# Peptides against a protein of PDB entry 7MKK, part 97

Target 1, 71 residues: chain A of PDB entry 7MKK
Amino acid sequence: SMKEKVKAKLVEIRKFVPFIRRVRIDFQDTLSKVQGHRLDALVNLLDREDVSMSSLNKIEVIIDKLRTRFN

## One batch from the design tools (peptide; made by RFdiffusion4, then SolubleMPNN)

Design b2_p30_7_s4 (from b2_p30_7, 15 letters changed)
Fold by OpenDDE base, seed 4:
Structure b2_p30_7_s4 (fold): chain B 71 residues (1-71), chain A 30 residues (1-30)
Amino acid sequence: as target 1 above (71 residues)
Amino acid sequence: SDLEELNKLLDELFEEEKKALEKKKEELEK
């Protein structure tokens, strides 16, 4: 079901929360305040259970770009 | 740049979430 797909995607995306937190901390001095706040908000968003598949797909792309930039 | 694209994607993400929350709020207020 779509519900199950969303849950599965959320579980997979949440695996990157520690990475996002590390990026936020490790690059805190180089990131703009806005970028820092966005990363914090991204982590907070992933704590929610009502994230849509559309949002999760976008988050996946964002994480890939973060990996390219910061990993 | 890659950073600009990242920021754009983040903005789009949070705008979508904001819109979704606003829609839920509107539905609750009906």
Scores: peptide ipSAE 0.296, ipTM 0.736, DockQ to the pose 0.648
Fold by OpenDDE base, seed 5:
Parts: structure tokens; C-alpha cells; sequence
Structure b2_p30_7_s4 (fold): chain B 71 residues (1-71), chain A 30 residues (1-30)
């Protein structure tokens, strides 16, 4: 079901939470305040259970961009 | 730039979440 697919996607995306936290901390002095707050909000969003597939797909793209820039 | 694109994607994400929350609020008020 679509619900099961969303849950599976959420589990996979959550594996990157430690990476996002590390980016936030390691580059805290380089990132703008707005960028830092956005990363904090992104982590908080991934703690929720009601995230849509559309949002999860966008988050996946965001993580890919973070990996490209901060890897 | 890469950072500009990242910021755009983040803005789009949180704007969608904001709209989703507003939609839920409106539906609960019906």
C-alpha cells in the first residue's frame, strides 16, 4: 500500500539524520543563521510520522545536495 | 549556485508543509 511505501521511505530517509546533524554542527560557523535554522527544522520534520511521500522525495533531493556540497 | 539551489529546495519543502498544516486545520474546522 501507499501507506507502507511512505513508512519504508521515511525509515530510509531517517538514516541520514545523523549526517544532517553533523553538517549543521561542522559548518555552523560557515552557514547563515537561516540555513542553520532550516537544517534544524529539517531534522525536526523527520521526527514526525505524518510526512508525505512528496515531502520525503524532496528531502531525498536535499540530502543529495548536502552530500555534494559538504561531503 | 549549489547553495542557492539548496535554499530554494528547503524553502519549497517548508512552504508545502505549511500549506499541508493549514489544509488539515481547515478540514478539522468543517
Amino acid sequence: as target 1 above (71 residues)
Amino acid sequence: SDLEELNKLLDELFEEEKKALEKKKEELEK
Scores: peptide ipSAE 0.297, ipTM 0.737, DockQ to the pose 0.643
Fold by OpenDDE base, seed 1:
Structure b2_p30_7_s4 (fold): chain B 71 residues (1-71), chain A 30 residues (1-30)
Amino acid sequence: as target 1 above (71 residues)
Amino acid sequence: SDLEELNKLLDELFEEEKKALEKKKEELEK
């Protein structure tokens, strides 16, 4: 079901939360204030259980870009 | 730039979430 797919995607995306936190901290001086706040908000969003598949797909792209830039 | 694209994606993400929350709120208030 779609509900099950969303749950599975959320679990997979959440695996990158530690990475996002590391980017936020390790590159804190490089990131702008706004970027830092956005990363914090991104982590907070992933703590929710009602995130849509559309949002999760966008988050996946964001994480890929973070990985490209920050390893 | 890659950074500009990242910022754009973040903006789009949170705009979508804002709209989704507003829609849910509206539905709960019916």
Scores: peptide ipSAE 0.294, ipTM 0.735, DockQ to the pose 0.763
Fold by OpenDDE base, seed 3:
Structure b2_p30_7_s4 (fold): chain B 71 residues (1-71), chain A 30 residues (1-30)
Amino acid sequence: as target 1 above (71 residues)
Amino acid sequence: SDLEELNKLLDELFEEEKKALEKKKEELEK
């Protein structure tokens, strides 16, 4: 079901939460306040259970961009 | 730049979430 697909995607995306937290901390001095707040909000969003598939797909792209930018 | 693109994607994400929350709120208030 779509619900099960969302749950599975959320589990996979949540594996990157530690990475996002590390990016937030390691690059805090180079990030703007807005960028820092966005990353904090991103982590908080991933703690929720009601994230849509559309949002999860966007988050996946964002994580890929973060990985490219911050290794 | 790559960073500008990233920021744009983040903005789009949170705007989408904001709209979703607003829609949910409107539906609950009907």
Scores: peptide ipSAE 0.300, ipTM 0.739, DockQ to the pose 0.638

Design b2_p30_8_s1 (from b2_p30_8, 12 letters changed)
Fold by OpenDDE base, seed 3:
Structure b2_p30_8_s1 (fold): chain B 71 residues (1-71), chain A 30 residues (1-30)
Amino acid sequence: as target 1 above (71 residues)
Amino acid sequence: EEEAARAAEEEEKKHKEQDEFLDELLSELD
């Protein structure tokens, strides 16, 4: 079901939460205040259970961009 | 019924706000 797919995707995306936290801290000086706040909000969002598949797919792209820029 | 409809609208609103937030972050990371 779609519900099961969303839950599975959320579990996979949550594996990157430690990475996002590290980016937020390690590159705080190179991030704008707005970018930093958005990364904090992103981590908080991933603690929720009601994230849509659309959002999860966008988060995956964000993580890829972060990996490219910050490793 | 009415409560279910209100709950559905609330969820849709939350998802739209999430998408807008994520779209802004995506654009800044381009």
Scores: peptide ipSAE 0.560, ipTM 0.861, DockQ to the pose 0.851
Fold by OpenDDE base, seed 1:
Structure b2_p30_8_s1 (fold): chain B 71 residues (1-71), chain A 30 residues (1-30)
Amino acid sequence: as target 1 above (71 residues)
Amino acid sequence: EEEAARAAEEEEKKHKEQDEFLDELLSELD
């Protein structure tokens, strides 16, 4: 079902939460204040159970961008 | 059923707000 697919995708995306947290802290001084706040909000969003598939797909792209810049 | 319809509407609104937030973050990382 679509609900099951969303849950599975959320589990996979949550595996990157530690990476996102590290980017936020390790590069805090190179990130703009706005970027830092949005990364904090992103981590908080991933703690929720009510995230849409469209949102999860966008988060995957965000993670790819972060990996490119902040490996 | 009316309560379920209201809940569904609020969830849709929340999801739209999430998408807008994520679009902004994507733009900031360009």
Scores: peptide ipSAE 0.559, ipTM 0.861, DockQ to the pose 0.906
Fold by OpenDDE base, seed 4:
Structure b2_p30_8_s1 (fold): chain B 71 residues (1-71), chain A 30 residues (1-30)
Amino acid sequence: as target 1 above (71 residues)
Amino acid sequence: EEEAARAAEEEEKKHKEQDEFLDELLSELD
């Protein structure tokens, strides 16, 4: 089901929460203030159970961008 | 049911706001 797919995707994306937190801290001086605040908000968003598949797909792209720039 | 309709509308609004937030973050990382 779609709900099952969303839950599975959420579990996979949550594996990157520690990485996002590290980027936020380790590159605080490189990130703009707005970027830093949005990364904090992103981590908080991933703590929720009601994230859409559309959002999860966008978050995956964000993580890929972060890995390219900061890893 | 009015309560169910209201709840569905709020969830839709929340998801739209999530998408907008993420789009902004994506643009900041471009």
Scores: peptide ipSAE 0.560, ipTM 0.862, DockQ to the pose 0.870
Fold by OpenDDE base, seed 2:
Structure b2_p30_8_s1 (fold): chain B 71 residues (1-71), chain A 30 residues (1-30)
Amino acid sequence: as target 1 above (71 residues)
Amino acid sequence: EEEAARAAEEEEKKHKEQDEFLDELLSELD
């Protein structure tokens, strides 16, 4: 079901929460304030259970961009 | 059910706001 797919995707994306936290802290001086705040908000968003598949797919792209810029 | 309809509208609004937030972050990381 779509619900099960969403749950599975959420579990996979949550594995990157430590990475996002590290980017937020390690590059705090190079990130703009707004970028830092948005990364914090992203981590908080991933604590929720009602994230749509569309949102999860966007988050995956965000993570890929972060990996490209910040190793 | 008015309460159920209101809850559904709030969830839709929440999802739209999430999408907008993510779109902004995507744009900033371009």
Scores: peptide ipSAE 0.560, ipTM 0.861, DockQ to the pose 0.833; fails the geometry check

Design b2_p30_8_s2 (from b2_p30_8, 12 letters changed)
Fold by OpenDDE base, seed 3:
Structure b2_p30_8_s2 (fold): chain B 71 residues (1-71), chain A 30 residues (1-30)
Amino acid sequence: as target 1 above (71 residues)
Amino acid sequence: SEEEERKKKEEEKRHEEEDKFLDELLEELD
């Protein structure tokens, strides 16, 4: 079901929360203030149980971009 | 119910705001 797919995707994306937190802290001086706030918001979003598939797909791309730039 | 409709509208608004900052973050990380 779509609900199960969303749940599974959320579980996979949540594996990157520690990475996002590290990027936010370790590269705080490199990131703009706005970017830092958005990363905080992103972590908080992933703490929710009702994240849409659309959002999860965007977050996946964001994580890929972060990995490329910040390892 | 009216309560259910309010919750639905709040959820829709939240999703719109989420989409906005995610899209902006995607653009800035290009």
Scores: peptide ipSAE 0.584, ipTM 0.873, DockQ to the pose 0.659
Fold by OpenDDE base, seed 4:
Order: structure tokens, then sequence, then C-alpha cells
Structure b2_p30_8_s2 (fold): chain B 71 residues (1-71), chain A 30 residues (1-30)
């Protein structure tokens, strides 16, 4: 079901939470305050269970961009 | 009920705000 797919996607995306936290801290001087706040918000969002597939897809792209720049 | 409608509207607004900040973050990371 779509519900199961969303849950599975959320589990996969949550694997990158430690990476996002590392980027937020290690590159704090490079990131703007706004970017830092958004990364914090992103981590908090991933702690929720009611994240839409649309949001999860956007987060996946964000993680890819972060990996390209900071990994 | 009005309570259910209120909660539904609040959830909708939350999702809209989430989409907004994610879109803004995507734009900043371009």
Amino acid sequence: as target 1 above (71 residues)
Amino acid sequence: SEEEERKKKEEEKRHEEEDKFLDELLEELD
C-alpha cells in the first residue's frame, strides 16, 4: 500500500539523519544561519511519523545535494 | 465536528509550511 511505501521511505531517509547532523555542525561556519536552522528543522521533521511522500522525495534530493557539497 | 475540522486544517497548514521550507532549502542548495 501507499502507506507502507511511505513508512519504508521514511525508514530509509532516517538513515541519513546522522549525516545531516554532522553537516550542520562541521560546516556551521560555511552555512548561513538560515541554512543551519532549516537543517535543524529537517532533522526534527524526520522524527515525525506523518511525513508525506512528497516531502520525503524532496528530502532525498536535499541529502543528495548535501552529499555532493559536503562529503 | 469543528474540532476535527480544526485539526485537519492545522495539519494541512503544517504540511504546506513543511513543503515551503523544503523548497527554500532546495533552492539554497542549487
Scores: peptide ipSAE 0.582, ipTM 0.872, DockQ to the pose 0.675
Fold by OpenDDE base, seed 1:
Structure b2_p30_8_s2 (fold): chain B 71 residues (1-71), chain A 30 residues (1-30)
Amino acid sequence: as target 1 above (71 residues)
Amino acid sequence: SEEEERKKKEEEKRHEEEDKFLDELLEELD
């Protein structure tokens, strides 16, 4: 079901929360203030249980971009 | 119900805001 797919995707994306937190802190001086705030918002979003598949797909791309730049 | 409709509207608004900041973050990371 779509619900199960969303849940599975959320579980996989949440595995990267520690990485996102590390990027936010370790590269705080490199990131703009706005970028830092958005990363904080991203982590907060992933703490929720009602994240849409659309959002999760965008977050996956964001994580890939972060890994390219910061890992 | 009116309460369900209110919750639905709040969720829709939240999703719109989420889409907005995620799109902006994607753009910032281009």
Scores: peptide ipSAE 0.584, ipTM 0.873, DockQ to the pose 0.738
Fold by OpenDDE base, seed 2:
Structure b2_p30_8_s2 (fold): chain B 71 residues (1-71), chain A 30 residues (1-30)
Amino acid sequence: as target 1 above (71 residues)
Amino acid sequence: SEEEERKKKEEEKRHEEEDKFLDELLEELD
């Protein structure tokens, strides 16, 4: 079901939460205040159980971009 | 119910705001 697919995707994306937290802290001085706040919001969003597949797909792209820039 | 409709509207607004900051973050990370 779509619900199961969303849950599975959420579990996979949550594996990158420690990475996002590390980017937020380790590169705090190079990030804009707005970017820092957005990363905090991103981590908070991933704590929720009702994240849409559309949002999860965007987050996956964001993580890929962060990995390219910050590791 | 009115309470259910308010909760639904709040959830919709939250999703709209989430989409907004995710889209903006995507643009900034190009």
Scores: peptide ipSAE 0.583, ipTM 0.872, DockQ to the pose 0.606

Design b2_p30_8_s3 (from b2_p30_8, 14 letters changed)
Fold by OpenDDE base, seed 3:
Order: C-alpha cells, then sequence, then structure tokens
Structure b2_p30_8_s3 (fold): chain B 71 residues (1-71), chain A 30 residues (1-30)
C-alpha cells in the first residue's frame, strides 16, 4: 500500500538525520542563515510520522546534494 | 464533519509550507 511505501521511505531517509545534523553544525559558518534554518526544519520534519511521499522524494534529492557538496 | 475539515485544512497548510522550503532548499543546493 501507499502507506507502507511511505513508511519504508521514511525509515530509509531517517538514516541520514545524523548526517544532516552534522552538516548543519560543521558548515554553519559557510551556510546562510536561511539555509541553516531550513536544515533545522528538515530534521524536525523527519521526526514526524505523517510526511508525504512527495516531500520524502524531495528530501532524498536534498540529501544527495548535501552529500555531494559537504561529504 | 467540521473537526475533520479543520484538520484537513491544517494538514494542507503544513504541506504547502513544507513544499515551499524544500523547493527553495533544492534550488539553493543546485
Amino acid sequence: as target 1 above (71 residues)
Amino acid sequence: KEEEEREKKAKEEREKKEDEFLDELLKELD
């Protein structure tokens, strides 16, 4: 079901929460204020159980971009 | 019911804001 797919994707994306937290802290001085706030919001969003598949797909792309730039 | 409609609208507004900041973050990370 779609619900099961969302849950599975959320579990996979949550594996990157520690990475996102590290990027936020380690590169705080090079990130703009708005970028830092958006990363904080991203981490908080992933604590929820009701994240949409569309959001999760965007977050996956964001994580890939962060990995390319900051790791 | 009225309560269900309020919850639906609140969810829609939250998702709208999520899409906005996620899209901007995607754009800035290009």
Scores: peptide ipSAE 0.614, ipTM 0.885, DockQ to the pose 0.654
Fold by OpenDDE base, seed 2:
Structure b2_p30_8_s3 (fold): chain B 71 residues (1-71), chain A 30 residues (1-30)
Amino acid sequence: as target 1 above (71 residues)
Amino acid sequence: KEEEEREKKAKEEREKKEDEFLDELLKELD
């Protein structure tokens, strides 16, 4: 079901929360204030259970971009 | 039902704001 797919995707994306936290802290001085706030918001968003597939897909792209730039 | 409609509206507004900051973050990371 779509619900199961969303749940599975959320579990996979949550595996990158420690990475996002590390980027937020380790590169805080190179991030703009707004970028830092958005990363904080991203971590907070992933703490929720009601995240849409559309959002999860965007987050996956964001993580890929972060990995390219910061890791 | 008023409460259900309020909850629906609140969810829609949260999703809108969520899409906005995610889209902006995507733009910044281009």
Scores: peptide ipSAE 0.613, ipTM 0.884, DockQ to the pose 0.641
Fold by OpenDDE base, seed 1:
Structure b2_p30_8_s3 (fold): chain B 71 residues (1-71), chain A 30 residues (1-30)
Amino acid sequence: as target 1 above (71 residues)
Amino acid sequence: KEEEEREKKAKEEREKKEDEFLDELLKELD
């Protein structure tokens, strides 16, 4: 079901929360205030249980871009 | 149910804001 797919995707995406936190800290001086706040908001979003598949797909792309640029 | 409609509206508003900030973050990381 779509609900099961969302749950599975959320579990996989959450594995990158420590990475996102590290990027936020390690590159704090490189990132703008707005970018830093958005990364904080991203971590907070992933703490929720009602994240949409659309959002999770966007977050996956964001993580890929962060990995490319910051590690 | 009125409460269900309020919860539905609140969820829709959150999702709109999520889409906005995620889209901006995606754009900045291009």
Scores: peptide ipSAE 0.613, ipTM 0.884, DockQ to the pose 0.714
Fold by OpenDDE base, seed 4:
Structure b2_p30_8_s3 (fold): chain B 71 residues (1-71), chain A 30 residues (1-30)
Amino acid sequence: as target 1 above (71 residues)
Amino acid sequence: KEEEEREKKAKEEREKKEDEFLDELLKELD
């Protein structure tokens, strides 16, 4: 079901929370304040259980971009 | 009934704001 797919996707995306936290801290002087706040919001969003598939797909792309730029 | 509608609207607004900040973050990371 779609519900099961969302749950599975959320589990996979949550594996990158430590990475996002590291980027936020390690590069806080390079990131703008707005970027830092959005990364914090991103981490907080992933603590929720009702994240939509559309949001999860966007987050996946964001993580890919972060990995490209910040290792 | 009225409470259900308020909760529905609150959820919709939250999801809209989530989409907006995610879209902006995507744009910044282009």
Scores: peptide ipSAE 0.612, ipTM 0.884, DockQ to the pose 0.662

Design b2_p30_8_s4 (from b2_p30_8, 11 letters changed)
Fold by OpenDDE base, seed 1:
Formats: C-alpha cells, sequence, structure tokens
Structure b2_p30_8_s4 (fold): chain B 71 residues (1-71), chain A 30 residues (1-30)
C-alpha cells in the first residue's frame, strides 16, 4: 500500500538524521542563519509520522546535496 | 464523517507547507 511505502521510505531517510545534525554543527560557521535554521527544522520534521512521499523524495535530494557539499 | 474530512484537509495543508519549506531549502543548497 501507499501507506507502507511511505513508512518504509521514512525509515530509510531517518538513518541520515545523525548526518544532518552533524552537518548543522560542524559547518555552522559556513552556513547562513536561515540554512542553519532550516536544517534544524528538517530534523524536527523527520521526527513526525505525517510526512508525505513527495516530501520524503525532496528530503532525499537534500541529503544528496549535503553529502556533495559537506562530505 | 465531517470530523474525518476536516482532519484530512488539515493534513493536506500541513503537507503543502512541508513541501514549500523543503523547496526553499533545495533552492538554498543549489
Amino acid sequence: as target 1 above (71 residues)
Amino acid sequence: KEEEEEKKKKLEEEHREQEEFLDELLEELD
């Protein structure tokens, strides 16, 4: 079901929460204030159950961009 | 039925707000 697909994707994306937190801390001086705030908000979003598949797909792209720039 | 429809509408609105937030973050990381 779509619900099961969303749940599975959310579990996979949550594996990157420690990475996002690390980027936020280690690169705090190179991030803009708005970028830092949005990374904090992104971590908080991933603690929720009510995340759409569209949002999860965008978060996956964000993680890839962060990996390219900061790792 | 009305309460369930209101909950569904609220959830759809929250999802739109999530996508707008993520779109802005994607643009900033370009």
Scores: peptide ipSAE 0.567, ipTM 0.860, DockQ to the pose 0.872; fails the geometry check
Fold by OpenDDE base, seed 4:
Structure b2_p30_8_s4 (fold): chain B 71 residues (1-71), chain A 30 residues (1-30)
Amino acid sequence: as target 1 above (71 residues)
Amino acid sequence: KEEEEEKKKKLEEEHREQEEFLDELLEELD
């Protein structure tokens, strides 16, 4: 079901939470203050269970951008 | 029925807010 797909995608995206936290801290001086705060908010968002597939797909793109820039 | 519809609408609103936040973050990372 779509619900099961969302849950599975959320589990996979949550695997990147440690990476996002590392980027937020290790590159704090490179990131703007706004970017840093939004990364904190992103981590908090991923603690929720009511995240849409659309949101999860956008988060995947964000992670790709972070990996390209900071890894 | 009305309570379920209200909960559904609230969830849809929260999802829109999530997407707007993520769109802003995507722009910040350009």
Scores: peptide ipSAE 0.567, ipTM 0.860, DockQ to the pose 0.907
Fold by OpenDDE base, seed 3:
Structure b2_p30_8_s4 (fold): chain B 71 residues (1-71), chain A 30 residues (1-30)
Amino acid sequence: as target 1 above (71 residues)
Amino acid sequence: KEEEEEKKKKLEEEHREQEEFLDELLEELD
């Protein structure tokens, strides 16, 4: 089902939460204030269960951008 | 039925707000 796919995708994306937290702290001086606040909000969003597949797909792209710049 | 539709509408609104937030973050990371 679509619900099961969302749940599975959320589990996979949550594996990157430690990475996002590290980027937020380790690169705090190179990130804009706005970017830093949005990364904090992103981590908080991933603690929720009510995240859409569309949102999860965008988060995947964000993680790829972060990996390109900071890993 | 009405309560279910209200919950659905609220969830759709939250999802829209999530997507707007993520779109802004994507733009900031360009």
Scores: peptide ipSAE 0.568, ipTM 0.861, DockQ to the pose 0.879
Fold by OpenDDE base, seed 2:
Parts: C-alpha cells; sequence; structure tokens
Structure b2_p30_8_s4 (fold): chain B 71 residues (1-71), chain A 30 residues (1-30)
C-alpha cells in the first residue's frame, strides 16, 4: 500500500538524521541563521509520522545537497 | 463523516505547509 511505502521511505530517510544533526552543529558558523533554523525544523519534521511521500522525496534531495556541500 | 473529512483536510493543509517549508530550504541550499 501507499501507506507502507511512505513508512518504508520514512525509515530510510530517518537514517540521515544523525548526518543532518552533524551538519547543523559542525558547520553552524558557516550556516546562516535561517539555514540553521530550517535544519533544526527538518530534524523535528522527521520525528513525525505524518510526512507525505512528496515531502520525503524533497527531503532526499535536501540530504543530497547537504552531502555535496558538507561531506 | 464530517469529522473524518475535517481530519483529512487538516492533514492536507499540514502536508502543504511541510512542502512549502521544504521548498524554501531547497532554495536556500541552491
Amino acid sequence: as target 1 above (71 residues)
Amino acid sequence: KEEEEEKKKKLEEEHREQEEFLDELLEELD
């Protein structure tokens, strides 16, 4: 079902939460205040169960951008 | 039925707000 697909994708995306937290802390001085706040909000969003597949796909792109810039 | 439709509408609104937030973050990371 679509619900099971969303759940599976959410589990996979949550594996990157430690990475997002590291970027937020390790690069705090190079991030704008807005970027820092949005990364905090992103981590909080991933604690929720009601995230759409569309949102999860966008988060995947965000993670790829973070990996390109900060890894 | 009305309560279920209201919950659905609220969830759709929250999802829209989530996508708007993520779109802004994507723009900030360009």
Scores: peptide ipSAE 0.567, ipTM 0.860, DockQ to the pose 0.885

